# Ledger of designs, part 41: peptides against a protein of PDB entry 5Z08

Target 1, 168 residues: chain A of PDB entry 5Z08
Amino acid sequence: RQKDEWAKKTSSLMKQLDWFIGEHLGAMLAAEELGGPVVGELMEIDPDDLSAGFNAHGKLKKATSQPDLDRRQRRIDDIWGPQDEQGQAHKRKRGADEALAASAEMRDLIEQLMNKLVEAGGDNSATYVEIPRESAAARFLVRSKVAMFHPNDARRLRLVDFGRDLDD
Target 2, 222 residues: chain B of PDB entry 5Z08
Amino acid sequence: GLPRLIDAIEEASKIPAKRRQTPIKPTIEKLTTHLYTHGASPDSLLRLADLLTLRNHLDQASLAAITRNLYPSSTVSDEVVLRFIGALGHGQLKPTLALQALFLRWLVMVYHLLENPGVLGQVYGVLFDLLDTAAIRPQLCHLLALVTRRKHVRPFRIQAILTLSRQTGGDPNLTGLLRVFKNYYPEIIVGDATKGRASAFKHPDPQWRQHLDEIQQRRSEA

## One batch from the design tools (peptide; made by RFdiffusion4, then SolubleMPNN)

Design b1_p10_8_s1 (from b1_p10_8, 3 letters changed)
Fold by OpenDDE base, seed 4:
Structure b1_p10_8_s1 (fold): chain B 168 residues (1-168), chain C 222 residues (1-222), chain A 10 residues (1-10)
Amino acid sequence: as target 1 above (168 residues)
Amino acid sequence: as target 2 above (222 residues)
Amino acid sequence: SLRPRPAPAV
């Protein structure tokens, strides 16, 4: 009975999580991956201010006309640049595709993290998932205190085992 | 005048709210109105800094209201700055983290009025060591962005920000501060953890700035 | 449903 209730509750929570990832979190993570706001932080950042940086006195530099052509500046320009009408449709489609990709990445990451936690049988050293990159998904889980990086290897991520801390 | 209002609040601050003969709220409202209209002299700022930073029986709403109206009519002394810096961090005698955030915000907004901006550079370590305190980190990073000079950008601090950035999942305020560090040392490898959005550290209150400028302008005409 | 991935067959 208790095991069945636990299984039902777990299944319900997983469905809610999957819904939340698909409907809300994926888009927010995609925005973060694209250089948008970090999930959970309402930052009123003007794009122009991001590009300009700070001078030696801590004042915003005037946007000098030479955008350092770093791929990031293109992303900032892609996010904040003038939305021409044709650019809007492509941006919307790209945004939807990125949201789907971010949702899939988050689902996959959570699945791997949970599987490793179960497989480790209480060995904290065996609970790490190797991640190819520090994604918005990984960062979100760390900010949420749901996961943590290996102290010496940012390519290794594990779930925080809340169950152990309750028995001590 | 302002000194008499401060006297009344200082005396009231020594007494628990339930034991006061008169409500303090009307006196706080008079104080905040006066501060909004005229600003505070250096001497008044010091007295108000003590009221804000030292443990007393004033309520948090009153302390916040005073802080939000703490317009300097002239300069801000090192002593006033050091009162606010000394009030930062954890401890039973420290102000709430919410109030500390308001103090840091205030220091950002009045930074150009400091008699000696270098005083913040002298306490840079104290400020930097508080970056792990999430509740004050946004304002603290903003203040550090203003204060940071080449002498403060040390390898151990670079590593500390990088480590804390990983632990916080790339806090944009830390990324913003690391960008300030990179202005002094372009060769600083900003790891993938810092590839996130950085704070631009905009002025936290444009209306407050405008009103401060009006108060400061009246002094120049006198 | 987050299904446990089967362990890669060694």
Scores: peptide ipSAE 0.020, ipTM 0.392, DockQ to the pose 0.010
Fold by OpenDDE base, seed 2:
Structure b1_p10_8_s1 (fold): chain B 168 residues (1-168), chain C 222 residues (1-222), chain A 10 residues (1-10)
Amino acid sequence: as target 1 above (168 residues)
Amino acid sequence: as target 2 above (222 residues)
Amino acid sequence: SLRPRPAPAV
């Protein structure tokens, strides 16, 4: 009975998480990967700070900063700049494709992290997933205090075991 | 005038809201309107800093409204700066972390009006040790980016930022601060911590800056 | 549905 209730609650939470990833989080993670705002920091960034960055023509004021910032500014302008209707359609499609890719990456990462946690049987050393890159998805989970990197290896990520910290 | 408004608010701040004979909100609105129009003198800034940083019976909305309108008409003294720095961190006697973030934002926006910018360099350690406090970290990193000099860039602080950056999943504000450190010591090996997004530490409020400039110009013409 | 991937058959 308790195991069945736990299984039902877990299934419900997984459905809600899958919905949240698909409808909201994927687009925000894609924006971060493309050089947009960091997920979770947007809640601390006053929307007015985003608007104040844009001149009356919707362009971020060129800070006279280094060539790498110019590439980033171009990317931001390429993401958020006014494009013609055809450019907006291509941009919307590309944005949708990147959001789908980010959603898939987040789902896969969460699945791997949960599987490793179950397989480890309580051995914290066995709960690490090897990640090919530091993705927006991985960073988001760490910022959210849901996951942590291995202290000596940033390619290894695990879920935070909140259950153990409550039993200690 | 501004001194009389401050007097009324100081007296009201000693009394719990439920025991006040008159609502304080109209007096706060008069104060914020006056500050927006004329700014605050050095003496008024000190009194307002005490109202903002010391525990009293003023509500958080009123304190935030005063902070958002805290335009200096002149310079900002070391004493005013130290009141705001002393209000940072955790403690039952300290302002809320939300209000502390507003204070740090204010210090960033008035940095060019400090009588002695070196005062922030003297308290650099106090500021740096608060980087683990997530709620104030964005504004704190911005202030540290302005304050940092070669003498502050020490091996233990480099390592502390690198460690905290890993623990936070590459907070862009920490990456931005580490980039400032690297400007003083290009040989700093930051590894993958600087490959991530860095904050540009842009001015927090361009409209506030413009209005401050207008208030400062009126003083130069008088 | 995020299903646990079956462990690779050893």
Scores: peptide ipSAE 0.019, ipTM 0.422, DockQ to the pose 0.010
Fold by OpenDDE base, seed 5:
Structure b1_p10_8_s1 (fold): chain B 168 residues (1-168), chain C 222 residues (1-222), chain A 10 residues (1-10)
Amino acid sequence: as target 1 above (168 residues)
Amino acid sequence: as target 2 above (222 residues)
Amino acid sequence: SLRPRPAPAV
């Protein structure tokens, strides 16, 4: 009974989190990845101002192999470039694509973190996920105190085990 | 005169120190004394910029001494500025990072004498991309703080500074630069990185400034 | 859907 209630609550929370990631957090993370405001301190920025930049429903185009620096620069030129009408439509589409990408990255990261936590069976040393880069998603989780980096390796991230802190 | 001293140093710079017939130090001392007393004309500044930025056989102490006494008697041309900017970064042909830091410090101190301050704005990206180089970061942030305009404050640069600030444990120079960015976009949320001490970007050398002003005044009276 | 991937049955 309690395990089933826990599973249901967890499932409900995961659905809510998935919704929150998709509807709100993805855009904010994309903004941060693009060099916008840091998510979490952004609660003072009207989400609507960010959302007004990101709310255009553009379809995901596969990101071509351009160097990461040029991509970030372009993303910014897309976000902050001259507001020509044609530029706005492309900007909105790119913003939506970046929000979707950020949402997917956050989802994948959370999934990996949770899976590692379950697999570790209580061994904190086994709960670390290797991250290829310090993403906005990873940073957000750390700032939110949901995750922590390995003290000696910033490429290793784990969930904060709130259950242990309550039993101590 | 100054041109003849530069000629002698240019010729000596082509020859390894061990193969020079005469020590260059006395000529460097004469040059630095002349620069301290009279400053450098635009033409002399260009020649000295080449001596400072191009690979030659001059020792680092001599190059540093010239840089410390590089008082413009008039304006600083775009060409002179671009010589110093071109000398920045990593590479076997580039000056040492210590000397690059002196060049950046010099650019900060002579910024008000630039014929076209906009030239630094044109090379803003080049300067910004060097922020990861710890040895020049303090002076680079100071220069960027002077050069930054609204057009330069872009999201990728905000993120780059935020990322670098985190990686550096909140370098106060980066925090200072972020404050400059925030002046153009108050909505820039600089995370816990801004809770730290920011550099005030004070003039690097008040005595050098005063002496520069004296050299500049003598030109206005002549 | 954020579903924990079942650990491969070792």
Scores: peptide ipSAE 0.019, ipTM 0.290, DockQ to the pose 0.010
Fold by OpenDDE base, seed 1:
Structure b1_p10_8_s1 (fold): chain B 168 residues (1-168), chain C 222 residues (1-222), chain A 10 residues (1-10)
Amino acid sequence: as target 1 above (168 residues)
Amino acid sequence: as target 2 above (222 residues)
Amino acid sequence: SLRPRPAPAV
């Protein structure tokens, strides 16, 4: 009974988290990846705004037609350099695609982190996920105090085990 | 010798101060005197890094005194660096923020003695994510100013510093770090919130530097 | 659904 209730509650929380990632967090993470503000500065970002890009102050640029190039973690020159006037329609699609990509990365990262925590069976050394890059998703989890980097390797990320402190 | 002093302190560190048969202070004073005179070998430096960074029963004054006298007689290994980096941040098992600031200051002062300066670049994200911690920010910005390379200057980090600079009312250390970033990307516009005095990141202790140089010179003559 | 993928059965 209690295990089933816990499983149901966990499932409900995971659905809420998935919704939050898709509806809100993905766009914010995409903005960060595109050189925009860190999550917490902009609470709502329209995909169209993502397509416009950000100035050197992290402020939204005027919607100028930019080629549909993956701008995730591009150089500052690629983000803030001369903008070619290519079409507005390609921009909206790009902003949406970046938000979707950011959402997918966050979902995948959370899934990996949770799986490793469960598989580790209490061995802290086994709880680390190897991350291919320092993504906006990874940074968000660390800033939120939900995850921690390995003290000796910034490519290794683990969930903070909040449960251990409650059983003491 | 230094190893025997470290042994005595390691054993004392396992015991609460009220349960020690002998006061630790005289042993700490002998250790700090030895460190001031001779410095720490790589092996001794690692052992001392563990004493400073791991939770034990040593008092904060003793830990600070050891840190202030932590002169390397040789190089500083990646392992020693990583002990100090691993000790940074918030948590019950972490050293105090005051002690963390001393560790960061130490890393700045010994940066030129690192066996592999690139190790700090590998943990750049860990360091960068601590910039919101006001108590360590001055020393952290100084260390980041030394460590920063073009590969670290990413759009999100630029924005994060700009945001934090605005939130802090233009902390001079953040403005100084932004200037370092701007050296790699001149097109970075420092917003109005960052208009102001920047830290020059001067050596934090010229006397400590001079004494370190004297210890290092004795090794080269031996 | 963010479900823990079952560890591959060893």
Scores: peptide ipSAE 0.019, ipTM 0.281, DockQ to the pose 0.019

Design b1_p10_8_s2 (from b1_p10_8, 4 letters changed)
Fold by OpenDDE base, seed 4:
Structure b1_p10_8_s2 (fold): chain B 168 residues (1-168), chain C 222 residues (1-222), chain A 10 residues (1-10)
Amino acid sequence: as target 1 above (168 residues)
Amino acid sequence: as target 2 above (222 residues)
Amino acid sequence: PLRPRPAPAV
């Protein structure tokens, strides 16, 4: 009986999580991956100010015309650049595709993290998932205190085992 | 005048709210109105800094209201700055973290009025060691962005920001501060942890700035 | 439902 209730509750929570990822979190994570606001932070940052950087006095530099041609600046320009009408349709489609990709990445990451936790049988050293990159998904889980990076290797991520901390 | 209002609030601050003969709110409103209209002299700022930073029986709303109206009519002394810095961090005698965030925001907004901006550079370590305190981190990073000089950019602090950035999942305020560090040492490898959005550290309140400028102008004409 | 990935068949 208790095991069946636990299984039902777990299934319900997983469905709610999947819904939340698909409907809300994926788009926010995609925005973060594209250089938008961090999930959960209302940052009123002007894109021009992001590109300008700071002078030695902590003042925003005027946007000098040298776009630091780094792929990141292109993403900022893609997010905040002039919304030409033809660019808007492509931006909307790209935004939807990025939201789907971010949702899939988050789902896959959570699945891997949960599987490793179960497989490890209480060995914390075996609970790490190797991640190819520090994604918005990975960062979100760490900010949420749900996951932790390996202290010496940012390519290794594990779930926080909340079950152990309750028995001490 | 302002000194008499401060006297009344100082006396009221010694007494629990339930034991006061008169409500403090009308006196706080008079104080905040006076501060908004005329600003605070250096002497008044020091007294108000003590009211804001020392444990007393004033309510949080009153303390916040005073802080939001704490317009300097003149300069801000080192002593006033140090009172606010001393009030930062964790402890039973310290102000709430919400109030500390307002103090840090205030220091950002009045930074150009400090008699000695170097005083913040002297306490740089104290400020830096509080970066793990999430509730004050946004304002603290902004203040540190203003205060940071080449002498403060040390290897251990670079590593501390990188570590904390990873632990926080790339807090944009930390990324912004690390960008300030990189201005002094371009060779700082901002690892993948800093590939997030960075804060631009814009002025926290443009309307407050404008009103401060109006108060400061009246002094130059006198 | 997050399906446990089957352990890679060693």
Scores: peptide ipSAE 0.018, ipTM 0.362, DockQ to the pose 0.010
Fold by OpenDDE base, seed 2:
Structure b1_p10_8_s2 (fold): chain B 168 residues (1-168), chain C 222 residues (1-222), chain A 10 residues (1-10)
Amino acid sequence: as target 1 above (168 residues)
Amino acid sequence: as target 2 above (222 residues)
Amino acid sequence: PLRPRPAPAV
């Protein structure tokens, strides 16, 4: 009974999260990956603003690693290339494709994090997922305190086990 | 006594106002006077919650008057809470949004008298999903501010508040709720959404609180 | 649907 209720609640929560990722978070994560505002800092990214292009006043705080800025800027320029009607349709499509990609990355990351948490059976050392890169998805989960990096390895991410802190 | 007044109102609630042999207003006034003087027992609260939340022929002014005088003489049961929570949202069978706002305000004011405050935590999702409803948002944010625990602060909820805050032009109640979330997770990057004016979630009615305390004290002396 | 993949049956 309790396990079934927990499973139902978890399923409901996962559906809500999946919806949220698809409808809202994916576009914002895509914007962050594209050098747009950080999800949760400059969340004025209406999906329509992702389609309209960031004007020059979006102070991208320079994330410290210089070399990825030029690639992001080129991607921004490639995504935000000349505003011809065909260019806007291609930009909207690219923006949608990037939002879908970001949604898929967030979904996959959450799935991996949840699976590792379940598999670990309470061993916190076994709950880490290896991430190939620091994605907007990973950063968002960490900023939201839902995930945390390994203290000594920024390539390892785990869910914060909020359940244990309730039993103490 | 209070049970007989409730009986009379329950019977009157089944009949359209135009078909009642006697005006209900004098009975409502007697009820509200009794509630103001003595409060409502748990059993009376449940019956009154049903009168307030179920569709009947009582007028909105009478329902609002009962709600404004709904002083618990003791504790508030989970069942009473769940009646009010079940009455929230959109639907033809649900109370008006104005009355729902009064119910949420009442839940805020009696939060310390709940037999099990955890019941609100169990329905947290139901409450949270109603944040888009502008008419109840102020009281809903206040209730959520009381109910929120670390377990409720999830990424999707953080983001939902942020999105809704933008869509609403930075509703101070949403900003206030987001500050509550940030208290559990200081590193939540809330951006400019928290730089705005936030609601402090002060007690909605200090006079009502004082009168409730007087009613509660009389029980402790008996 | 993000279903937790069932742990591989060991």
Scores: peptide ipSAE 0.016, ipTM 0.265, DockQ to the pose 0.016
Fold by OpenDDE base, seed 1:
Structure b1_p10_8_s2 (fold): chain B 168 residues (1-168), chain C 222 residues (1-222), chain A 10 residues (1-10)
Amino acid sequence: as target 1 above (168 residues)
Amino acid sequence: as target 2 above (222 residues)
Amino acid sequence: PLRPRPAPAV
């Protein structure tokens, strides 16, 4: 019973995370990869606060306003796009493709990190994923204190095990 | 006059110090005194730029002394600017990084006397790619802060500065340059580096500026 | 869905 409830809760959280990555985080990560604003570097942003989005000054908007992602993405696209109409259309498509790519990279990275944590069975040395590059996704997870680099190898990333710290 | 002093130094620069019949130091002192009093004409400035940037047998102390007294009596040509820019970076034929830092400081101090300030904008990429060189970074960031326009603020350059800022533990000069970038694109979130002390890019030497203004004024009255 | 890929059956 408790395992099944935990599995259902975990599945629900994973669906919410997947939605959040696709709808919100992917565009922000793509913006960082493209040399836009750094995601989560300014504030220990609660996931709920990340959903509120940032104003033009990089401050969190109040949580109640759905981040008009389209407006942000359009604004990033308006800032960095060619000034011509054809350039704006190409840039909108490119921005969407880059957001999708960043979302896919974040999803894959989280999946690998979670799988390694489960497979390691409590051995911290076995929980590391080798990352091909220091992506915006990897940096975001580290800044969010969700993941950590190996102390001697910045190509090795692992999840922070929050469960161990609660039993002490 | 100044041309004859430059001639003597040019000839001495071709010969190793141990093989010179006469010590060059007294001639360097006469040159630096003349430059301090009268400044350098455009023609003399070009010849001095070649002496400073090209590999020769002059000692580093003499080159630094000339650079510290390199007051333009008028404008600074694109050719002179390009000599100093071409001397930047790593290489066996290039001046020392300490001397390159003095050249960048000089370019900051004479920026308002450039015949074409746009020339630095054309070589912006060359300057920007040297930001990883710690020894010249303070002066380079200051020069880039003066030169930067909207066309230079590109996504890849924002990311490069952000990455380098993290790697350097938030160098205040990089933070200062990011603030200049943010003036063109307010949406740039400079992370915890915004909480850090940014360089204000103040004039490097107010006394040097005042003396330059006195030299420039004497020419306008003649 | 972010599903842990089953570890290859040892």
Scores: peptide ipSAE 0.013, ipTM 0.276, DockQ to the pose 0.009
Fold by OpenDDE base, seed 5:
Structure b1_p10_8_s2 (fold): chain B 168 residues (1-168), chain C 222 residues (1-222), chain A 10 residues (1-10)
Amino acid sequence: as target 1 above (168 residues)
Amino acid sequence: as target 2 above (222 residues)
Amino acid sequence: PLRPRPAPAV
C-alpha cells in the first residue's frame, strides 16, 4: 500500500515536472544556453523575446578562431547572426527547436540521475551520472539544490539525497 | 619637443630599416627618454597609438620600448583606447601578440586615467572573445577583471570561461575572472575551476605606477 | 513520460 502510494505520488510529480520542463523551463534553459539570463533571474522570458534577440551589446561577432565551442554555443552564434529579413520565421522555429532541445536534455539528465539513484541502492559513490558538458540543465539542478557535482570531478553529477538529511 | 620626435619617427616608420638614411634608434631613445621624463599629452598619445597599432616598418624592440614608456601626462581618451582595442586579435595587419599583451598591460596600468572607463565596457565582447588567445590571456583577464560589471556577466560568458578553463587545465587567470563574475552572481557554479589557484590580478608593475603618479602629480602642480 | 528504466534483471 505505502509503496504504491509512493509510486503514484512519484509518477504524479514526474508528470508535473515533465509539464513544467516542456512549458516553462525548456525555454528558460534554452535562453541560458543561448547566453541569456540565468534561469531564475528573469522569470518571464517570452519565447518571442528569445526570437527578438538580446539587445545590441550581446551581438557575438563571429570570432574567426571559434575555439571548439560546444555545438550548441555555435548554434547560438548561428541564431544570433546578422538579422537579414528572411530569417524571422526561421528564428521563431529555431527558438522553439532550442527550447525543445533544452527540454529534452533536462528530461534525459533527470532520468539518468534518478535511474542512477535507484541503481545505487544507497551507495552514494554509485549515484553519479557522467555529464558530457556543464549544460544549463545541469547548472539549474545544482543551483536549485536538487543535484550536486562530485567534489573532485565536475563531469560527475548526482541527485541530492534528501532522505539522509531527514534521518540524521 | 615631443611632436617633432613623433614626426621623425612617423616618417621613418614609412621606410624599411634597410632603406633609411639614418638609424632610427637614437630618435626612439630620445622619444622614450622624453616620455619617461614628461609623459605624453592626449594628442601625442593618439599619434603614438597610431604608430604602435598600425602596420609600419618600426622594429618590435622600438615598439615595445615606446609602449613601456607610454606614460600619460593627462587623461587617456576613448579614441586612444579604441586604437589599442582595435589592434587586438589575429590578422596580418595586427601587431604581434607580444605587443598586444603589452598594450593590454598598458590599459590595465592606465585604467584609472581613462576619460571614460565605460568605453571598455562597450567593447567588452571584443575583449572577451579573445580569451582563447593564450599569449594575451593573462593581461586580457586582468583588464576584464577591472571592466566587468553585472551587465557583462551573462550565462554564455560564464559557460565560455568554464569551457575554456577545462580546455586549458584551469588557467589561473580564467579562475580569477570567474571569481570576479561570482562577486556579481554568487550562485554561479564553477565546479572544479574554482578549486584551482586564481590570479590575484596585482598591479603589473609597481615601479611604473609610481613613476606615472609622479608624472601626473607634476601636472596638477602646474 | 520520464519512466525510470527498469534495472536489467541480473
Scores: peptide ipSAE 0.013, ipTM 0.288, DockQ to the pose 0.009

